Peptides against a protein of PDB entry 4DOW. Designs and how they scored, part 30

Target 1, 157 residues: chain A of PDB entry 4DOW
Amino acid sequence: TFSWVGRPLPNRKQFQQMYREICMKINDGSEIHIKVGQFVLIQGEDNKKPYVAKLIELFQNGAEVPPKKCARVQWFVRFLEIPVSKRHLLGRSPPAQEIFWYDCSDWDNKINVETIIGPVQVVALAPEEVIPVDQKSEETLFVKLSWNKKDFAPLPP

## One batch from the design tools (peptide; made by RFdiffusion4, then SolubleMPNN)

Design b1_p12_8_s3 (from b1_p12_8, 5 letters changed)
Fold by OpenDDE base, seed 1:
Structure b1_p12_8_s3 (fold): chain B 157 residues (1-157), chain A 12 residues (1-12)
Amino acid sequence: as target 1 above (157 residues)
Amino acid sequence: SDVEELIKRLKE
């Protein structure tokens, strides 16, 4: 179950009410608050690992009947989601914790909040910084580069 | 937690 937290933010978009935070109620009755700017795991397809995304906007889409709770996201991709024929372009074998900023417009960046599984920690690093792989950082994902379906590039600002 | 399990699977 998902519910909005706080009052709608001022915006000029017709049929949309924007919010800063949403509350996710889980099975044990506890609540998880997710805010714009945080990273989340999104339900994947059958036999596929969850997708990783950054929340850019939280909004209620009033154009739908009934209104739907939605999010606009920035997608990330895991190395194994890159086509096999293109993986060599990275020039290295990345750790499992590394993800890549998806710099393409072919993916719809609007999702239903019901597809959100939960939050995840993502840390941006400079290319020269080493990704820490230890027990303490096991739950953290790291991003250094973007992927635009053609090549890898430095992470956007 | 379920989230921790999912994160672990993500890194497999």
Scores: peptide ipSAE 0.021, ipTM 0.610, DockQ to the pose 0.052; fails the geometry check
Fold by OpenDDE base, seed 5:
Structure b1_p12_8_s3 (fold): chain B 157 residues (1-157), chain A 12 residues (1-12)
Amino acid sequence: as target 1 above (157 residues)
Amino acid sequence: SDVEELIKRLKE
């Protein structure tokens, strides 16, 4: 169950109410609050690993009946989501915790909040920084580069 | 924002 936290932000679009925070109630009755700017895991398809995204906007879509709770996101991609024929362009074998900023507009960046599994920690690193691989860091994802379906590049400005 | 600022934000 998802519910808005706080009052809607001012200067809304005609059919959209904007929010800063949403509450996710899980089965045991506990609540997880997720804010704009945080990173989340999105439900994958079949046996695929969850997608990784940064929340850009939280909004209620009043154009639908009934209104739906939605989010706009910035997508990230896992190395294994990159086509096999393009993986060599990285020039190295990345650790499992490395993800890449998806620098393309071909993916729909609007999601239903119901697809959110939960929050995840994402840390940006400089190219020369080493990705730590220990038990504590296994729950943290790291990003150094972007991927635009053609090549890898430094993170966007 | 630049890369340096992004790195700082993502580390917070």
Scores: peptide ipSAE 0.015, ipTM 0.507, DockQ to the pose 0.026; fails the geometry check
Fold by OpenDDE base, seed 3:
Structure b1_p12_8_s3 (fold): chain B 157 residues (1-157), chain A 12 residues (1-12)
Amino acid sequence: as target 1 above (157 residues)
Amino acid sequence: SDVEELIKRLKE
């Protein structure tokens, strides 16, 4: 169950009400608050690992019937989501915690909030910084580069 | 933008 937290933000978008925060009530009855700017795991396809995304906007889409609670996101991709034929372009074997900024517009960046599994920690690093691989960092994801379906590149400005 | 600004943009 998802519910809005706080009052709608002022905006001029037709049929949309924007928010800063949403409350997610999970199976055990506890509540998790998620805000714009946080990173989340999104339900993947069957037998696939969850997608990773940064929340850019939270909004209720009044154009849908019934109205839907939605989010606009910046997508990230896991290394194993990159086509096998192009993985060699990275030139190294990344740790399991590394993800990549998806720099392509072919993916719809609007999601239903019901697809959110939960929050996740994502840390951006400079190219020279080492990704820690230890028990303490297993729950943290790291991003150094972008992926645009053709090649890897520095993070977008 | 510099690296620090990019990192800040991604973290916040």
Scores: peptide ipSAE 0.015, ipTM 0.486, DockQ to the pose 0.026
Fold by OpenDDE base, seed 4:
Structure b1_p12_8_s3 (fold): chain B 157 residues (1-157), chain A 12 residues (1-12)
Amino acid sequence: as target 1 above (157 residues)
Amino acid sequence: SDVEELIKRLKE
């Protein structure tokens, strides 16, 4: 179950109300609050790992009947989501915790909040920084590069 | 661009 937290933000979009925060109610009765700017896991297809995304907008779409709670996101991709024929372009074998900024507009960046599994920590690193792979950092994902369906590129300073 | 701004925020 998802519910808005706080008052709607000032907005001139006719059929949309924007929010800063949303609350997820979990089965055990506990609540998780997620804000714009945080990273989340999105439900993937059957037998696939969840997608990773950064929340850039939270809004209720009043143009739909009934109104839907939605989010606009920036997508990230896992190494295994990249076509096999192009993985060699990375020039190394990345750890499982590495993800890549998806630098393409061919994916719909609007989602229903009901597809959100939960929050996840994502840390940006410089290319020379080592990704820690230990028990303490196991739940943290790391990003160094972008992927634009043609090649990898460093994130801008 | 919007993408560059988002990347900047990501590194903060």
Scores: peptide ipSAE 0.011, ipTM 0.464, DockQ to the pose 0.033

Design b1_p12_8_s4 (from b1_p12_8, 4 letters changed)
Fold by OpenDDE base, seed 5:
Structure b1_p12_8_s4 (fold): chain B 157 residues (1-157), chain A 12 residues (1-12)
Amino acid sequence: as target 1 above (157 residues)
Amino acid sequence: SDVEELVEKLKK
């Protein structure tokens, strides 16, 4: 169950109400608050690993009937989501915790909040920084590069 | 850029 937290933010978009925060009630009855700017896991297709995204906007789309609680996101991509024929362009075998900033517009960046599994920690690293692979960081994802379907590029610091 | 902002926020 998802519910808005706080009052709608002022905006000029017709049929949309924007919010800063949403509350996610999970099965055990506890509540998780997720804010714009945080990273989340999005339900994958079938048995695939969840997608990773940064929340850019939270809004209720009143143009739909019934109104939908939605989010706009910046997508990240896992290495195994990249086509096999392109993976060699990285020039290394990345750890499982590495993700890449998806720098393409072919993916719809609008999602239903119901697809959010939960928050996830994402840490940006410089190219020379080592991705820690230990028990403390096993749930943390790391990003060094972007992927634009053609090549990898360093994230500008 | 969005990327720069992301990096800044994530390193803090």
Scores: peptide ipSAE 0.015, ipTM 0.499, DockQ to the pose 0.029
Fold by OpenDDE base, seed 4:
Structure b1_p12_8_s4 (fold): chain B 157 residues (1-157), chain A 12 residues (1-12)
Amino acid sequence: as target 1 above (157 residues)
Amino acid sequence: SDVEELVEKLKK
């Protein structure tokens, strides 16, 4: 179950109400609050691992009946989501914790909040920085590069 | 750009 936290933010969109924070109620009755700017895991298709995204906007879409709780996101991709024929372009075998900034506009960046599994920690690193792979950091994902369907590139400074 | 701004926020 998802519910808005706080009052709607001022905006000029007729059928949209924007929010800073949303509350997820879990089965055991506990609550998790997620804010704009945080990273989340999104439900994958079938047996695929969850997608990773950064929340850009939280809004209620009043143009739909009934109104839908939605989010606008920046997508990240896992290495295994990249086509097999292009994975060699990375020039190395990435650790499982590495993700890539998706630098394309061909993906719809609007989601239903019901697809959110939960929050996740994402840390940006310089290319020369080592990704820690010990058990203490296994819950954290790391990003060094972007992927634009053609090649990998360093993150903009 | 929006992307650059978001990347900057990501690095914080």
Scores: peptide ipSAE 0.014, ipTM 0.478, DockQ to the pose 0.033
Fold by OpenDDE base, seed 2:
Structure b1_p12_8_s4 (fold): chain B 157 residues (1-157), chain A 12 residues (1-12)
Amino acid sequence: as target 1 above (157 residues)
Amino acid sequence: SDVEELVEKLKK
């Protein structure tokens, strides 16, 4: 169950109410608050790993009947989501914790909030920084580069 | 994987 937190933000979109925060009630009854700017895991296809995204906007789409709670996101991609034929362009074997900023506009960046699994920590690193693989960083993902379907590019922290 | 474990935690 998802519910808005706080008052709607001022905006000029006639059929949209924007918010800064949403509350997610999980199975054990506890609540998780997710804010714009945070990173989340998005439900993938069956037997597929969740997608990773940064929340850009939270909004209720009143143009739909019934109104839907939605989010606009910046997508990230896992190494294994990159076509096999292009993976060599990275020039190294990335750790499992590394993700890449998806620098393309061909993907729909609007999602239903019901697809959100939960928050995840994403840390931007400089290319020369080592990704920690200790137990303390098990749940943290790291991003150094962008991917634009053609090549990898530096992503400054 | 670490991500899968995290997902499992969140779904409990």
Scores: peptide ipSAE 0.036, ipTM 0.692, DockQ to the pose 0.041
Fold by OpenDDE base, seed 1:
Structure b1_p12_8_s4 (fold): chain B 157 residues (1-157), chain A 12 residues (1-12)
Amino acid sequence: as target 1 above (157 residues)
Amino acid sequence: SDVEELVEKLKK
């Protein structure tokens, strides 16, 4: 289950209450707090790895009945999510830990918080920096480039 | 992988 943490943030958007933090309660009774700015794993399709996203906003959508707990996200894409015909544009074989900033507007960036699996660590690297691939860092994802469905490009600021 | 283990842990 999900519940808001703290009071709503001041905003001028009609029918929306914005929050900084949400609490995710797991079956064993433990709680995980997730904040705006953190990275999360989003429930993927059947037999697919979870999606990766950065939380931009947490808000209750009062336009829906009943109101829904939602998030606005910046999507990231895994290499294997990129069409096979375009993967060669990277010019290298990326490690499994590498993800790419999705620089397109064709994906809906609003999600239901119920699709959040949990937090994940994402580290931005310069193109010349080596992605550490070892047993200790296997849980961390790394991003160097953006993908706009046409080509790869340097990371946005 | 550690990511997969994390996913499984969080789903419980």
Scores: peptide ipSAE 0.048, ipTM 0.710, DockQ to the pose 0.041

## One batch from the design tools (peptide; made by RFdiffusion4, then SolubleMPNN)

Design b2_p13_1_s1 (from b2_p13_1, 5 letters changed)
Fold by OpenDDE base, seed 2:
Parts: C-alpha cells; sequence; structure tokens
Structure b2_p13_1_s1 (fold): chain B 157 residues (1-157), chain A 13 residues (1-13)
C-alpha cells in the first residue's frame, strides 16, 4: 500500500500532482518513507534481480482513471543487464555491487510506485576508489561509470 | 519498461 506524504508541490501540469515523499506500508505493518532523490529497487522479472533507479519525481497521474501514483526515475543498470557482447568494454570484472548510470533516453522513465520494492543505498565513487565488499556493505550498491549502450564513461561525483 | 533488446539480463540474475 502506497500513500502520499505531505502536501502536493506547486506545479503547472494540468493532470499531475507532485509530491516530495511517499509512504510504503509493508506486510508486517511497518512503514517506509521514500523521498525524491533516494534510490529504490524496482520489481524485476521472474527469477531476476530488481532494477535499480533513482527517484526524480513523485506524482499522481490524474489523466488516468482511476488516478495512478507514479514516479519518474533515473535508471541504473547492473553489469549482467548489459549485453554480453559489450561487457568486455569495461575492461575489468566488476564486483556484484557495482551498477552503472544508464545514460540513454530510450527507456521510459515513468513507473508505477507499486513496482517499488524498497529503498537501496547507492554510493557514487571515483574510478580509482575501491568498492568495499564486506558483510556490512553487502546491501550497498556503488556507481562509478555511466553506460550509454555504446561504451562506459566516467561518472565523477 | 525496458525496450526489448537493449539489455540482456542473464537467467537467475
Amino acid sequence: as target 1 above (157 residues)
Amino acid sequence: AVPEGILQREKDL
């Protein structure tokens, strides 16, 4: 169950109400608040890891009947989501925790908030920084580079 | 949604 937190933000879009924060109520009755700017896991396909995204906008789409709670996101890709034929372009074997900023506009960046599994920590690192892989950081993802379907590029913090 | 053919997610990813 998802519900808006706070008052709608001022905007000029006729059929959209924008929000800063949404509340996700999970099965145990607890609540998780997710804000614009945070990173989230998005429901993947069967037997596949969730997608990773940064929330750019939270909005209710009033053009739909009934209105839908939606988000605009910046997509990230996991290494194994990159085509096999292109993976060699990275020049190294990344740790499982590394993700890449998807630098393309061909993806629909609108999602239903119902596809959000929960928040995730994403940390930007310089290319020379080592990704810490320990028990305490297993849930943290790291991004150093962007991927634009052609090549990897530096993503300085 | 991810356009078909852009990404290749391995099985059991």
Scores: peptide ipSAE 0.025, ipTM 0.615, DockQ to the pose 0.145
Fold by OpenDDE base, seed 4:
Structure b2_p13_1_s1 (fold): chain B 157 residues (1-157), chain A 13 residues (1-13)
Amino acid sequence: as target 1 above (157 residues)
Amino acid sequence: AVPEGILQREKDL
């Protein structure tokens, strides 16, 4: 179950109400609050790892009947989501915790909030920084580069 | 908090 937290943000978009925060109630009755700017896991296809995304906007789409709770996201990609024929372009074998900023507009960046599994921590690192893999950082994902379906590129400082 | 590099990339989109 998903519900809006707080009052709608001021906006002039017809048929849309924007919010800063949403509440996700999970099976044990506990609540998880997720805000714009945080990172989330999105339900993937069967037998595949969930997608990773940053929340850019939270909004109720009144153009749909009934109104739908939606989000606009910035996508990240896992190494295994990159075509096998192009993985060599990275020039190294990345750790499982590394993800890449998806720098393409061919993916729909609007999702239903019902596809959100939960929050995840994403940390940006410089190319020379080592990705820590220990018990405390096991659930943390790290990003150094972008991927635009053609090549990898460094993130801006 | 969102890392600076990610914020900068968003501004360039």
Scores: peptide ipSAE 0.018, ipTM 0.543, DockQ to the pose 0.038
Fold by OpenDDE base, seed 1:
Structure b2_p13_1_s1 (fold): chain B 157 residues (1-157), chain A 13 residues (1-13)
Amino acid sequence: as target 1 above (157 residues)
Amino acid sequence: AVPEGILQREKDL
């Protein structure tokens, strides 16, 4: 169950009410608050790890009946999601915790909030910084590069 | 239901 937290933010977009925060009620009755700017895991398909995304906007889509709670996201891609024929372009074997900023516009960046599994920690690193891979940091994902379906590049600002 | 964004992502892979 998802519910908006706080009042709608001022915006000029027709049929959209924008919010800063949403509340996710989980099975045990506890609540998790997720805010714009945070990173989340999105439900994947069978035998696939959840997708990783950064929340850019939280909004209610009033153009739908009934209105839908939606989010606009910046997608990330896991190394194993990159086509096999392109993985060699990285020039190294990344740790499982590394993800890549998806720098393409071909993916729809609108999702239903109901597909959000929960929050996840994503840390941006400079290329020269070492990704800490240990049991204590296993829950944290790291991003150094972008992927544009053709090559890897330094992270965009 | 799987959101359209995820569906598009899967199609691109």
Scores: peptide ipSAE 0.019, ipTM 0.589, DockQ to the pose 0.806
Fold by OpenDDE base, seed 3:
Structure b2_p13_1_s1 (fold): chain B 157 residues (1-157), chain A 13 residues (1-13)
Amino acid sequence: as target 1 above (157 residues)
Amino acid sequence: AVPEGILQREKDL
């Protein structure tokens, strides 16, 4: 179950109410609050790792019937989501914890909040920084580069 | 939502 936290933000978008925060109620009855700017895991296909995204907007879409709780996201991609024929462009074998900023507009960046699995920690690193592989950082994802379907590049500002 | 088939994903082993 997802519910809005707080009052709607000032917004002039037609049929949309903007929010800063959403509450996700999980199985044991506890609640997880997720805010704009945080990173989340999005439900993927069966037997595949979830998608990774940064929340850009949280909004209720009143244009739909019934209204839906939605989010606009910045997508990240995992290395194994990149076409096999282009993976060599990275020039190295990345650790499983590395993800890439998806620098393309061909993906629909609007999601239903019900597809959110939960929050995830994403840390930006400089290319020369080493990705920790210890248990303390096992669940943390790291981003060094962007991917634009043609090549890898430094992270966008 | 991510359109299906845009990227080639491998199964999580």
Scores: peptide ipSAE 0.025, ipTM 0.614, DockQ to the pose 0.149

Design b2_p13_1_s2 (from b2_p13_1, 8 letters changed)
Fold by OpenDDE base, seed 5:
Structure b2_p13_1_s2 (fold): chain B 157 residues (1-157), chain A 13 residues (1-13)
Amino acid sequence: as target 1 above (157 residues)
Amino acid sequence: EIDEGILKRLKDL
């Protein structure tokens, strides 16, 4: 169950009510609050690891019937999501915790909030910074580069 | 069940 936290923000778009925060109530009854700007795990294909995204907007889309609770996101990709033929372009074997800023607009950046599994920690690093590899946990993900389906590049500002 | 909202993302994998 997902519920808006707080009142709609000003300057709403037509048929859209924007929010800063959403509450996700999970099966055990506990609540997780997620805010714009945070990173989240998005359910993917059944046998695939969850996708990683940064929340850009939270909004109720009144253009749909019934209205839908939605999010606009910036996508990230895991290394194993990169086509096999392109992985060599990285020039190194990344740790499992490394993800990449998806720098293309060909994907739909609108999701239903119901696809959100929960929050995740993503840390941006400079190229020279070492990613701490934890073989036991992938709680923290790290991003150094972007991927635009053609090559890897420094992170956008 | 996969949400239609992320279907395009899924198909690009």
Scores: peptide ipSAE 0.244, ipTM 0.847, DockQ to the pose 0.551
Fold by OpenDDE base, seed 4:
Structure b2_p13_1_s2 (fold): chain B 157 residues (1-157), chain A 13 residues (1-13)
Amino acid sequence: as target 1 above (157 residues)
Amino acid sequence: EIDEGILKRLKDL
């Protein structure tokens, strides 16, 4: 169950109410609060790892019937999501914790909040910084580069 | 069920 936290933010969009924060109630009855700017795991296909995204907007879409609680996101991709034929372009074998900023506009960046599994920590690193790999804990993900379906590049400013 | 909003992404990668 998802519910808005706080009052709507000022905006002029006719059928959209924007929010800063949403509350996710999980099975044990506890609540997780997720805010704009945080990173989340999104439900993927069966037998696949969840997708990773950064929340850039939270809004209720009143243009839909019934109204939907939605988010706009910046997508990230895991290395294993990249086609096998193009993985060599990275020039190295990344650790499991590395993800990549998806730098294309061809994907829909709107999701229903009900696809959110939970929050996740993502840390941006410079190329020369070492990604700490712990076999016992891979809760934190790291991003150094972008992927645009053609090549890897430094992160956008 | 998979959300229609992310279906395009799912098919791409």
Scores: peptide ipSAE 0.244, ipTM 0.850, DockQ to the pose 0.581
Fold by OpenDDE base, seed 2:
Structure b2_p13_1_s2 (fold): chain B 157 residues (1-157), chain A 13 residues (1-13)
Amino acid sequence: as target 1 above (157 residues)
Amino acid sequence: EIDEGILKRLKDL
């Protein structure tokens, strides 16, 4: 169950109400609050790792009937999501915790909030920084580069 | 049932 937190933000978009925070009610009755700017795990295919995304907008789409709670996201990709034939372009074997900024506009960046599994920590690193790989920080993901379907590149400004 | 917003993502990567 998802519910908005706080009042709608001022906006000019017809049929849309924007919010900065949403509440996710989980099985045990506890609540997780997720805000714009945070990173989240998104449901993918069965038996696959969840997708990773950064929330850039939270909004209710009043153009739909009934209105839907939606989010706009910046997608990230896991290394194993990249085609096998192109993985060599990275020039190294990344740790499992590394993800890549998806630098293409061909994907729909709008999702239903119901697809959100929960928050996740993503840390941006400089190319020369070492990704810490330990049991304690296994849940933390790291991003150094972008992927545009053709090559890897430094993170955008 | 897959979210429409994710369907395109699923089919690509």
Scores: peptide ipSAE 0.241, ipTM 0.848, DockQ to the pose 0.681
Fold by OpenDDE base, seed 1:
Structure b2_p13_1_s2 (fold): chain B 157 residues (1-157), chain A 13 residues (1-13)
Amino acid sequence: as target 1 above (157 residues)
Amino acid sequence: EIDEGILKRLKDL
């Protein structure tokens, strides 16, 4: 169950009420609060790792009937999501904890909040910084580069 | 099971 936290933010978008924070209630009764700007795991395909996204906006879409709780996100991709034929373009074998900023506009960047599994930590690094590798945990993900379906590039500003 | 809102993302890459 997802519930808005706090009052709606001022905005000019018709049929949309924007929020800073949402509460995710887990089956054991505990609650996780997720805010705009945080990173989340999104439900993926069976037997595949969850997708990674940064929350840009949280909003209730009143244009839908019934209204839906939604988020606008910046997508990230895992290395193994990139087509096999193009992985060589990276020029190195990345650690499992590396993800890439998806730098294309061909994907829908709106999700229903019910697809959110939970929060995740993502750390942006400069190209020269070393990614710490922990084979026992993927608790923290790291991003250095973007992927635009054609090539890898430095992170967008 | 999978939300229709992310099917396009799901089916790409």
Scores: peptide ipSAE 0.243, ipTM 0.850, DockQ to the pose 0.558

Design b2_p13_1_s3 (from b2_p13_1, 9 letters changed)
Fold by OpenDDE base, seed 4:
Structure b2_p13_1_s3 (fold): chain B 157 residues (1-157), chain A 13 residues (1-13)
Amino acid sequence: as target 1 above (157 residues)
Amino acid sequence: MIDEGLLKRLKDL
């Protein structure tokens, strides 16, 4: 169950109400608050790891019937999501915790908030920085590069 | 069930 936290932000878009924060109520009854700017895990396909995204906007889309609680996101991709034929372009075998900034999505990257599994920590690193890999805990993800379906590149400024 | 937004991501990648 998802519910908005706080009052809607000033917005001039017809049929849309924007929010800064949403509350996710999980099975045990506890609540997790997720804010714009945070990173989240999104439900993936069967037998696949969840997708990773950064929340850009939270809004209720009143143009739909019934209204939908939505988010606009910046996508990240896991190495295994990249086509096998292109993986060699990285020039190295990345650790499991590395993800890549997806740099070819349209501006309208919308999801339903009901697909959100929960928050996740994402840390940006310089290329020369070592990704700390702990077999006991791989909860933190790290990003060094972007992927645009053609090649890898430094992160955008 | 995969929503429209997720489907678009899958198609784009």
Scores: peptide ipSAE 0.307, ipTM 0.858, DockQ to the pose 0.420
Fold by OpenDDE base, seed 5:
Structure b2_p13_1_s3 (fold): chain B 157 residues (1-157), chain A 13 residues (1-13)
Amino acid sequence: as target 1 above (157 residues)
Amino acid sequence: MIDEGLLKRLKDL
């Protein structure tokens, strides 16, 4: 169950109500609050790891029937999501915790909030910084580069 | 059921 936290933000888009925060109630009855700007795990395909995204906007789309709670996101991709034929472009074997900024915006990057599994920690690193592989950091993901379907590049500003 | 947004992502990659 997902519910908005707080009042809608000022927004001139008709049929859309913008929010800063959403609350998800999980099976055990506990609640998790997720805000714009945070990173989240998104339900992946069967037998695949969850997708990773940064929340850019949270909004209710009243133009849909029924109205849907949505999010606009910046996608990240795991190395194994990169086409096999392109993986060699990285020039190294990344650790499992490394993800890549998906530098493609051909669409609105909208998702239904119901696909959100929960928050995740994503840390941006410089190329020379080492990704720690320890028990305490197992759940932390790290990003050094972007992927634009053609090549890997430094992170966008 | 796959979300439309997720479907777009899958198609894009």
Scores: peptide ipSAE 0.308, ipTM 0.858, DockQ to the pose 0.515
Fold by OpenDDE base, seed 1:
Formats: sequence, C-alpha cells, structure tokens
Structure b2_p13_1_s3 (fold): chain B 157 residues (1-157), chain A 13 residues (1-13)
Amino acid sequence: as target 1 above (157 residues)
Amino acid sequence: MIDEGLLKRLKDL
C-alpha cells in the first residue's frame, strides 16, 4: 500500500494535491519512503525487466473517483526497449546497466504509484566516462545519452 | 496491473 508523507505542497492545480514524499509498505511490513527526484523501477511486461523512471511530481488526482495517487515521471528506456531496427544507431553494444533518457513529450507521463516496485540508483555520466560493469550486481544504472525515437544524443541539460 | 499512463508508455516505443 501507498500513503502520503507530510502535508500537501502549495499548488495551483485545481484537482491535484502535491506531495514531496510517499511511503510504500511492502509485504514483510517494512516501509520504503520515496521522494520526488528519486528514480524508481516500475512493473514491466511479462518476462521484461522493470521500467525505469525519475519521479518529477507526486500528486493525488482528485478529478478521479475515487482519487488516485499518481506520479509524473521522466522516463528512461533500456536498450532492449528500443526497436531492433534502430539499435544499430548507438554504434556500440551497451552494458546491461546502461539506460537512456527518453526524450519524447507526446504525453504527460503520468503513472499510478501502485505500479512502482521500488527505488533504484541512476547515475549520470559524461560521454567519456566508462560505465563500470559488474557481473555480480546490476543495482546501479547509468545514463549517458538520450533517445528520441530517431537517434541517440548527449544528455539534455 | 497496468494503468492507462503506463499503457501509453508501453505503446510509445
């Protein structure tokens, strides 16, 4: 289950209450607190690795009945999410820990918080920096480039 | 469970 932590933030949006932190209670009874600005894993398709996103906003959507706990996110994509026909555009075989900033704004990038599996560490690297590859651990993900459905590019500012 | 926002993400790529 998910519950808000703290009081709502100042907000101009009519039917939304914004928060900076949410509490996720897991099966063993322990709690994980996730804050705006952190990266999360989101449940993927069957036999697929979880999706990766950065939390931009946490809000309760009062326009829905009943109100839903939602997040606005910046998506990242794994290499295997990119169409096979376009993967060659990277020009290299990325390590499993590399993800890409999804540079597309066709929609408002909302999710229900119930899809969040848990937090994950994402580290931004400069193009010249080497991604450390550890076969024993894929805990940390690394991002160097963006993907906009057409090509790869340096990370946005 | 898959919400509408996630479905849009799934179909976009």
Scores: peptide ipSAE 0.313, ipTM 0.864, DockQ to the pose 0.472
Fold by OpenDDE base, seed 2:
Structure b2_p13_1_s3 (fold): chain B 157 residues (1-157), chain A 13 residues (1-13)
Amino acid sequence: as target 1 above (157 residues)
Amino acid sequence: MIDEGLLKRLKDL
């Protein structure tokens, strides 16, 4: 169950109401609040790892009947989501915790908030920084580079 | 069914 937190933000978009924060109620009845700018795990395919995304906007799409709670996101990709034939372009074997900024989508990148599994911590690192792989940090993901379907590159400004 | 946004992502990658 998802519900908006706070009042809608001013915006010009017809049929849309924007919000800063959303509340998701989980199985035990507890609540998790997720805000714009935070990172989330998105439901993946069966037997696959969840997708990773940064929330850019939270909005209710009033053009739909009934209105839908949506998010616009910046996608990240896991190494295993990159085609096998192109993985060698990284030049190294990344740890499982490394993800990459997806830098080639020109579409709206909208999702239904119901696909959100929960928040996740994503930390940006300089290329030379070492990704910690201890037990304590296995829940944290790290990003050093972007992927644009063609090659890896430093993170966008 | 799969979310439309997720479908777009799957097709793009």
Scores: peptide ipSAE 0.306, ipTM 0.857, DockQ to the pose 0.538

